Peptides against a protein of PDB entry 3V4L. Designs and how they scored, part 70

Target 1, 386 residues: chain A of PDB entry 3V4L
Amino acid sequence: GQPLAKDKVALLIGNMSYWEHPKLKAPLVDVYELTNLLRQLDFKVVSLLDLTEYEMCNAVDEFLLLLDKGVYGLLYYAGHGYENFGNSFMVPVDAPNPYRSENCLCVQNILKLMQEKETGLNVFLLDMCRKRNDYDDTIPILDALKVTANIVFGYATCQGAEAFEIQHSGLANGIFMKFLKDRLLEDKKITVLLDEVAEDMGKCHLTKGRQALEIRSSLSEKRALTDPVQGAPCSAEALVRNLQWAKAHELPESMCLKFQCGVHIQLGFAAEFSNVMIIYTSIVHKPPEIIMCDAYVTDFPLDLDIDPKHANKGTPEETGSYLVSKDLPKHCLYTRLSSLQKLKEHLIFTVCLSYQYSGLEDTVEEKQEVNVGKPLIAKLDMHRGL

## One batch from the design tools (peptide; made by RFdiffusion4, then SolubleMPNN)

Design b1_p12_7_s4 (from b1_p12_7, 7 letters changed)
Fold by OpenDDE base, seed 3:
Structure b1_p12_7_s4 (fold): chain B 386 residues (1-386), chain A 12 residues (1-12)
Amino acid sequence: as target 1 above (386 residues)
Amino acid sequence: SEELEKQLVPMS
């Protein structure tokens, strides 16, 4: 019969906004496009941008809680990285310069933990450099991996080589994702799919002799990302997994705020990623005596590090939201919350209505506090222990 | 073209 997955779970991490390292751009588009493709493949996807070491550890721990016997686990990472002694290290955004293994997440350690979950398939897609880090002479003592015969690594580049992004056209994929996305939906054994991606990348004149896909696999079975999920969750663990994933993707409900002046505001929410939410405000009713009226969001929790200069923009793009702008209502003010993983408490903020009456020079303000609970990934309390 | 080579930024 066709192989069945008990469930399919993916963690996608894109690190771009490094503190001590060059900023990247491709991970934004790559994580977004891969999220949409994996959702079409019935994956439960957690998509996270710009994680610290601690946040990456917690994201991996939460991902491992979603894994169980016969579950397909996929980890995608796009960002800075290195490879020492055949161990792949993902570099968090807060990593020092130079970074070391103690500041980074070892993919082989994650694989060990995935093997303890008796997963049906373990896929790692690593869109990072594989150069040796000469500042890290740590020889990892890795325990012998179990022989599970269900492991696939897709490395965006060869051992000792660099992975590249294309910066010229504003928003562009990394080279790996550019070719991976065209084939990801194919009903093929994952190693065959990746081999076809490798052939397509090999035709790219830009990366010829600079970057090539490496496939490392022990996959003894014909497993595909298209393999159907086994039907209704039969176990308590499957119900818990479904609930845990659902919590991480629950948006606040849209609100209609009514001010004393008779102005009505629609407050809406959209997910860009599991840790990135767009808030938008629109004036849905204005009394005719009010000539000018704007609805600003302010007084956000300090743990979100929201710069007011980047809040309340006339377009999603001015907030740095380029991907979901087509799905957003027009003629709003937009605010991008990019660090929902930092949110310790409920998301409480102020909606400030600034307005002017016809024939009065003075601007009037009315304020309402809004509590939207814990949106998206903030429900998982990824800051537990900080 | 030399211009296209300047578009590749390493993720290192």
Scores: peptide ipSAE 0.298, ipTM 0.795, DockQ to the pose 0.850
Fold by OpenDDE base, seed 5:
Structure b1_p12_7_s4 (fold): chain B 386 residues (1-386), chain A 12 residues (1-12)
Amino acid sequence: as target 1 above (386 residues)
Amino acid sequence: SEELEKQLVPMS
């Protein structure tokens, strides 16, 4: 019969906004497009941008809690990276320059932990460089991997080579994702699908002789990303996975705020990523006696590092939200919260209404505090160790 | 082209 997945879970990490390293751009689009494709494949997807070492460790730990016997696990990473002695290291945004193995996440350690979960399939898609880091002489003593015959690595580049993004003025994919996205929905064995992606990349004149896809696999079964999820009644473990995933994707409910002056504000929320949320406000009712009326959000928790200069914009694009702007309501003020993983407390903020009455010279302000609990990834309490 | 080479940023 066709292989069945017990469930399908993906963690996608895109690191771009490095502190001590060159900033990247492609991971934004790559994580977003891959998220939408994996959702069409019935994956439970956690999508995270710009993680520190500590935040990456916690994201991997939460991903491993979603894994169990016969579950398909997919890890995608786009960002800076290196390979020493056949070990792949993902570089967090807070990594020092030069970075070392102690500042980075070893993919082979994650694979070991996935093998302990008795997963049905382990897929790693690594959109990073595989060049040796000459500043890291550490040889990780890795325990011997189990022979599980269910492992697939898709490396964006060959061993000792670089992976590239194309920095256009607009939004663009990295080279790997550009070709992967066109094949990802095909009902093929994952190694056959990646081989077709390698052939398509090999036709690219830009990367010819600079970047080539490497497939490393020990996959004894005909497993595909299209394999159906087993429709059996939810085992206790499947219920736990569904609840944990649902927690990481729960948006706050839309609110209608009523001010004393009779103005009504609609407050709404949209997810861009599991750690990135757009808040939007609109005036839905205004008394005729009020001639001018503006509503803005302020007083965010300090842990979110919200710059007021980037809040309350007339377009999603002015907040840095280029991907979800088509799906948002029009004629709002928009604020992008890009670091929800940092939220230790409930998301409490102020909606401030500034207005003027006909025949009064002075502006009046009314304020309402809003508590929306822990949105999206903030429900997982990724910071409980600090 | 030389202009396209300047647009390739290594992810290293």
Scores: peptide ipSAE 0.305, ipTM 0.801, DockQ to the pose 0.758
Fold by OpenDDE base, seed 4:
Structure b1_p12_7_s4 (fold): chain B 386 residues (1-386), chain A 12 residues (1-12)
Amino acid sequence: as target 1 above (386 residues)
Amino acid sequence: SEELEKQLVPMS
């Protein structure tokens, strides 16, 4: 019979906005497109952008809590990285220059922890460089991996080589994701699927002799990403996992705010990623006596590092949100909250209505405080280890 | 060709 997954869980990390390293662009599109594909494959997907070392550790810990016996675990990473002594290191956005293993997450350590969960399948898709870091002479003493025969690594590049993104003027995939996305939905053994992706990438003249997909696997069973989830979640563990994932993806409900002047504002929320939310405001009713009227969001928690210069934009794209802009209502003011993992408290902010009456020169302001609780990933309290 | 090669950014 076709193998069954007890459940399917994916953690996708895209690091781009490095502090001490060159900024990347492809991880944004790659994480977004892969999220949508894995959701079509019935994966529970946590998608995170621009994580610090601490936030990456917490994201991995939360991912490991979603793993259990017979669960399919997929980790995707796009960002800076290196490989020393056959160990893959994912570089957090706050990593120093030069970075070392002590500043980075070792993928083989994550694999060890996944093997302790007795997972049905472990897939690592690593869209990062595999060049040796000569500034890190640390020989990691890793414990011997268990022989689980359920491991697949898809490396965007070969050992000792660089992985590349194509920095076009627009949004573009990284080279690996460009070919992976076209095949990811195919009902094939994951190693066969990745081999076909390797062949397709090998036809690309841009990467020929610079980047080639490497597949490392110990996979004794015909497991595919298309493998169906086993039945209704009847176990207490499956219910807990479903509830935990659902909490991490719960958006605030849209609100209709009524001001004393008789203006009505629609406040709405959209998820771009598990840690990235768009807030949008629109005027849904305005008395005829009010000639000008704008609804701004302000007074965000300091933990979110919201730059007012990027808030209250006339388009989603001006906030840096290019991917969900088609699904957003038009003619709003948009604000992108890109660091919801930093939120320790409830998301409380002010909606400020600025308006002018016909025949009055002075602007009037009315304010309402809004508490939307903990949106998306902020419900997991990734900070509980501090 | 050459302009496309200049667009390859290593993720190292």
Scores: peptide ipSAE 0.294, ipTM 0.794, DockQ to the pose 0.840
Fold by OpenDDE base, seed 2:
Structure b1_p12_7_s4 (fold): chain B 386 residues (1-386), chain A 12 residues (1-12)
Amino acid sequence: as target 1 above (386 residues)
Amino acid sequence: SEELEKQLVPMS
């Protein structure tokens, strides 16, 4: 019969805004496009940008809690990385220069923990460099992996080589994602799909002799990303997993705020990623005696590290939101919250209405505090232990 | 060739 997945879970991490290393651009688009494709394949996707070492560890721990017997697990990483002694290391945004294994996440350690969950399929898509780090002489003593015959690695590049992004004047994919996205929905064994992606990448004149896809697999069965999920959750564990994932993707409800002057504001929320939310405000009703009226958001929790210079923009693009702008209401003020994983408490902020009456020179302000609870990934308490 | 090389940024 066709293989069935008990469930499908993916963790996607895109690191770009490094503190001590060159900034990347492709992981933004790559994580977003891959999220949308994996959702069409009935994956439960957690998508995270710009994680510290501690935040990456917690994201992996929460991902491992979603894994169980016969579940398909997919880990995608786009960012800086290296390979020492056949071990792949993902570099967090807070990693020092030079980075070492003690500052990084070892993919083979994650694989060991996935094998303890008795997963149905383990897929790793590693969009990072595989160069040796000559500043790290640490030989990791890893425990021997189990022989599970269900492991697939897709490396964006070969051993000892670099992975690349294409920097155009606009948003562009990394080279691996550029070819992967065109094949990902095909009903093929995952190793056959990745081999076709390798052939497509090999035809590209830009990457010829610079980057080549490497496939490492123990997969003995014909398993595909298209394999159907087993029907309704029959176990308490499957119900808990579904509720935990749904909770981590719950947006705040849109609100209509009413001010004393008779102005009505629509406050809305949109998810760009599991840790990135857009807040937007619009004037939906204004009394005729009010000639000018603007609605600003302010007084955010300090943990979110929001620069007021990047808040309350006339376009989503001015906030750094280029991907979801088409799906947002027009004629709003927009604010991008890019670090929801840092939120320790409820998201409480102020909506400030500034307005002017006809025939008065002075501006008037009214304020309302808004509590939206813990939005998206903030419901998982990924800061537990800080 | 050289202009295309300047558009490839390593993820290292």
Scores: peptide ipSAE 0.299, ipTM 0.788, DockQ to the pose 0.765

Design b1_p12_8_s1 (from b1_p12_8, 6 letters changed)
Fold by OpenDDE base, seed 4:
Structure b1_p12_8_s1 (fold): chain B 386 residues (1-386), chain A 12 residues (1-12)
Amino acid sequence: as target 1 above (386 residues)
Amino acid sequence: SVPVPGQIKLEE
């Protein structure tokens, strides 16, 4: 019969905004596009940008809680990385220069933990360099992996080679995602799909002789990303997994705020990623005696590290939100919260209405506090270990 | 800067 997944879960991490290392651009687009494709494949997709070491560890731990017997697990990583002794290390955004294995997440350790969950399929898509780090002399003594015959690695590059992003003037995919996205929805064994992606990359003049996809697999069954989720009544574990997933993706409801002056503000929320939310405000009603009126969001929790210079923008793009701007209402003020994983408490902030009456030179302000609870990934309390 | 292994930008 066709293989069935008990469920399908993906963790996608895109690290770009490194503190001590060159900033990347491709991971933004790659994580977003891959998220949308995997959702069409009935994956539960946690998508996270710009994680510290601690936040990456917690994201992996939460991902492992979603894994169980016969679940398909997919880990995608785009960012800086290295490979020492056949071990792949994902580099967090807070990694020192030079970084070592102690500052990084070992993919083979994650694989070991996934094998303990008795997963139906383990897919790793690693869009990172595989060059040796000569500053890390650590020989990891990894425990022997179990023989599960359900493992696929897609490496964006060959062993000892670099992975590249193309410097475009705009948003562009990384080289691996550029070819992967065109085939990802195909009903093929995942190793066959990746082999076709490797052939497509090999035809590209930009990558020819510079970057080639490596497939490493131990996959005895014809497993595909298209394999249907088993529709049997959810076990208690499947219900818990669905609830955990739903919690991590619940947006605040849109609100209509009414001010004493008679102005009405629509406050709305959009998810860009599991840890990235756009807040938008619009004036939906204004008394005719009010000639000027603006609604700003302010007084965010300090844990979110919101720069006021990037808040309350006239376009989503001015906040750094380029991907969801088409799905947002127009003529709003926009604020991008890019670090929801850092939120320990409820998201409380102020909506400040600044307005002017006809024939008065002075601006008047009214303020309302808004509590939206824990949005998106902030519901998982990823901080419980600090 | 120490050359650190990581994604490299290709200039077109």
Scores: peptide ipSAE 0.028, ipTM 0.674, DockQ to the pose 0.369
Fold by OpenDDE base, seed 2:
Structure b1_p12_8_s1 (fold): chain B 386 residues (1-386), chain A 12 residues (1-12)
Amino acid sequence: as target 1 above (386 residues)
Amino acid sequence: SVPVPGQIKLEE
């Protein structure tokens, strides 16, 4: 019979905005496109951008809580990385220069913990460099992995080589995702699918002799990403998993704010990633006596590091949101919250209406405080594990 | 500066 997954869960991490290292661009598009493809494959996807060491550890711990016997687990990482002694290290955005194993997440440690969950399939897609880090002489003493015959690694590059992004004038995929996305929906054994992606990359003139896909697998069964999820959640654990994932993806409801002057504002929310939300404001009703009015959002929690210069933009693109702009209402003011994983408390902020009456020179302001609770990933309380 | 291992941009 066709193999069944008990459930399918993916964690996607894209690190770009490094503090002490070169900034990347491809992980933004790559994580977004891979999220949409894995959702079409009935994966529960958590998608996270620009994580610190602490935030990456917590994201992995929350991912491991979603894993259980016969669940398919997929980890994708795009960012800086290295490989020492056959161990792959993912580099957080706050990593020092030079970084060491103590500042990074070891993929083989994550694999060990996934094997303890008795997962049905473990897929690692590592879009990072595999060069040795000569500043890290640490030999990690890893415990022996179990022989589970259900592991697949897709490395964007060969051992000791670099992974590349193509510098286009616009948004573009990294080299690995450019070829992976065209085949990811195919009903094929995951190792066969990745081999076809490797052949497609090998035809590219830009990558010839610079980057090649490496596949490492112990997968003894014909498992595919297209394998159907076993029917309705019958166990208490499956219900808890579904509820936990649903909480991490719940947007605030759209609100209609009414001001004393008779102006009505629509306040709306859109998810770009599990930790990235767009807030938008629109004037939905204006009395004829009011000639001009604008609705600004302000007074965000300090933990979110919101620069007011990047808030309340006339386009989503001016906030750095290029991916979801087609799905957003037009003629709004837009604000991008890119660090929702830092939110410890409820998201409370102010909506400020600035307006002018016909025949008065002075602008009037009215303010309303808004509490939207914990949006998206902030519901997982990733900070409570301390 | 020793190049730290990381993704390199290829210019087309």
Scores: peptide ipSAE 0.032, ipTM 0.682, DockQ to the pose 0.381
Fold by OpenDDE base, seed 3:
Structure b1_p12_8_s1 (fold): chain B 386 residues (1-386), chain A 12 residues (1-12)
Amino acid sequence: as target 1 above (386 residues)
Amino acid sequence: SVPVPGQIKLEE
């Protein structure tokens, strides 16, 4: 019979906005496109951008809570990384220069923990460099991995080599994701799918002699990302898993704010990633005596590091939201909250209506405080332990 | 700055 997954869970991490290292661009598009593809494959996807070491550890811990016997686990990482002694290290955005293993997440440690969950399939897609870090001489003494015969690594590059993104004038995928996305929905054994991706990458003139996909697998069964989720009545564990995932994806409800002047504002929310939300405001009703009015969002929690200069933009693109802008309402003011993982408390902010009456020179302001609770990933309290 | 292992931009 076709293999069945008990469930399918993916954690996607894209690190771009490094503090002490070169900034990347590809991970934005790569995580977004992979999220949409894995959702079409009935994966429960958590997608996170620009995580610190602590935030990455917590994201992995939350991912591991979603794993259980016969669950398919997929970890995708796009960002800076290195490989020492066959151990892959994912580099957080706050990693020092130079970084060491103590500042980074070891993929083989995550694999060990996934093996303890008795997962049905463990897929690692590592879109990072695999060069040795000469500043880290630590030899991790890892315990011997269990023989689970369910492990697949897709490395975007060969051992000791670099992974590349293509420099376009616009948004572009990394080279690995460019080819992976075209095949990811195919009903094939995951190792066969990745082998076809490797062949496609090998035809690319840009990567010839620079980057090649490496597949490392112990997968003894014909398992595919297309394998259906077992439709059996939810065990208590499956219910808990579904609830935990649902918490990380719950948007605030759209609000209609009414101001004393008779202006009505629609306040709406859209998810770009599990930790990235766009707030948008629109004037839905204006009295005729009001000639101009704008609805600004302000007074965000300090933990979110919202620069007011990047808030209240006339386009999603001006906020740095290039991916979801098609699905957003037009003629709004847009604000992108890119660090929802940092939110310790409820998202409370002010909607400030600035308006002018016909025949008055002075602008009037009205303010309303809005509490939207904990949006998206902020419901998981990824700061539990700080 | 030490070149850090990371994704490199390829120019076309």
Scores: peptide ipSAE 0.028, ipTM 0.671, DockQ to the pose 0.405
Fold by OpenDDE base, seed 1:
Structure b1_p12_8_s1 (fold): chain B 386 residues (1-386), chain A 12 residues (1-12)
Amino acid sequence: as target 1 above (386 residues)
Amino acid sequence: SVPVPGQIKLEE
């Protein structure tokens, strides 16, 4: 019969906004497009941008809690990385220059922990450089991996080589994701799918002699990303997994705020990623005696590092949101919260209505505090150790 | 468009 997954879970990490290293662009589009494709494949997807070392560790720990016997686990990483002695290291955004293994996440350690969960399939898609880091003399003594015959690595590049992005004037995929996305929905054994992606990349004149996909696999069974999930969650663990994933993707409900002047504001929320939310405000009712009114959001929790200069924009694109702008209501003010993983408390903020009456020169302000609880990834309490 | 090393410029 066709193999069945007990469930399918993916963690996608895209690191771009490095503190001490060159900034990237491709991971934004790559994580977003891969998220949408994996959702069509019935994956439970957590998508995270710009994680610190601590936040990456917690994201991996939460991902491992979603894994169980016969579950398909997929880890995608796009960002800085290196490979020493066959060990792959993912570089967090807060990594020092130079970085070492102590500042980075070892993929083979994650694989060891996934093997302890008795997973049905372990897929690693590593869109990172694989150069040796000569500043890291640490030889990780990894324990011998178990023989599980269910491991697939897709590396964007060969050992000792770099991964590239194509500089365009706009948003573009990394080279690996550009070819992967066109085949990801195919009902093929995952190693056959990746081999076809490698052929497509090899035909590209831009990558020829610069970047080639490497596949490492011990996968003995015909398993595909298209493999159906086994029917209704029959275990307590499957129910817990479904509830944990649902919590990490729960948006606040849209609110209608009523001000004393008779103005009504619609407050809405949209997810760009599991840790990135857009708040939007719109005037839905204005009394005729009010000639001008605007609804601003302010007084965010300090943990979110919200710069007021980037808040309350007339377009999603002015906030740095280029991907979900088509799905957002028009004629709003937009604010992008890009670090929801940092939220320790409830998301409490102020909606400030600034308005002017006909025949009065002075602007009047009314304020309402809004508590929306913990949105998206903030429900997982990734900070329980800080 | 020329492929630019996106991720690791290890500064040589």
Scores: peptide ipSAE 0.027, ipTM 0.683, DockQ to the pose 0.113

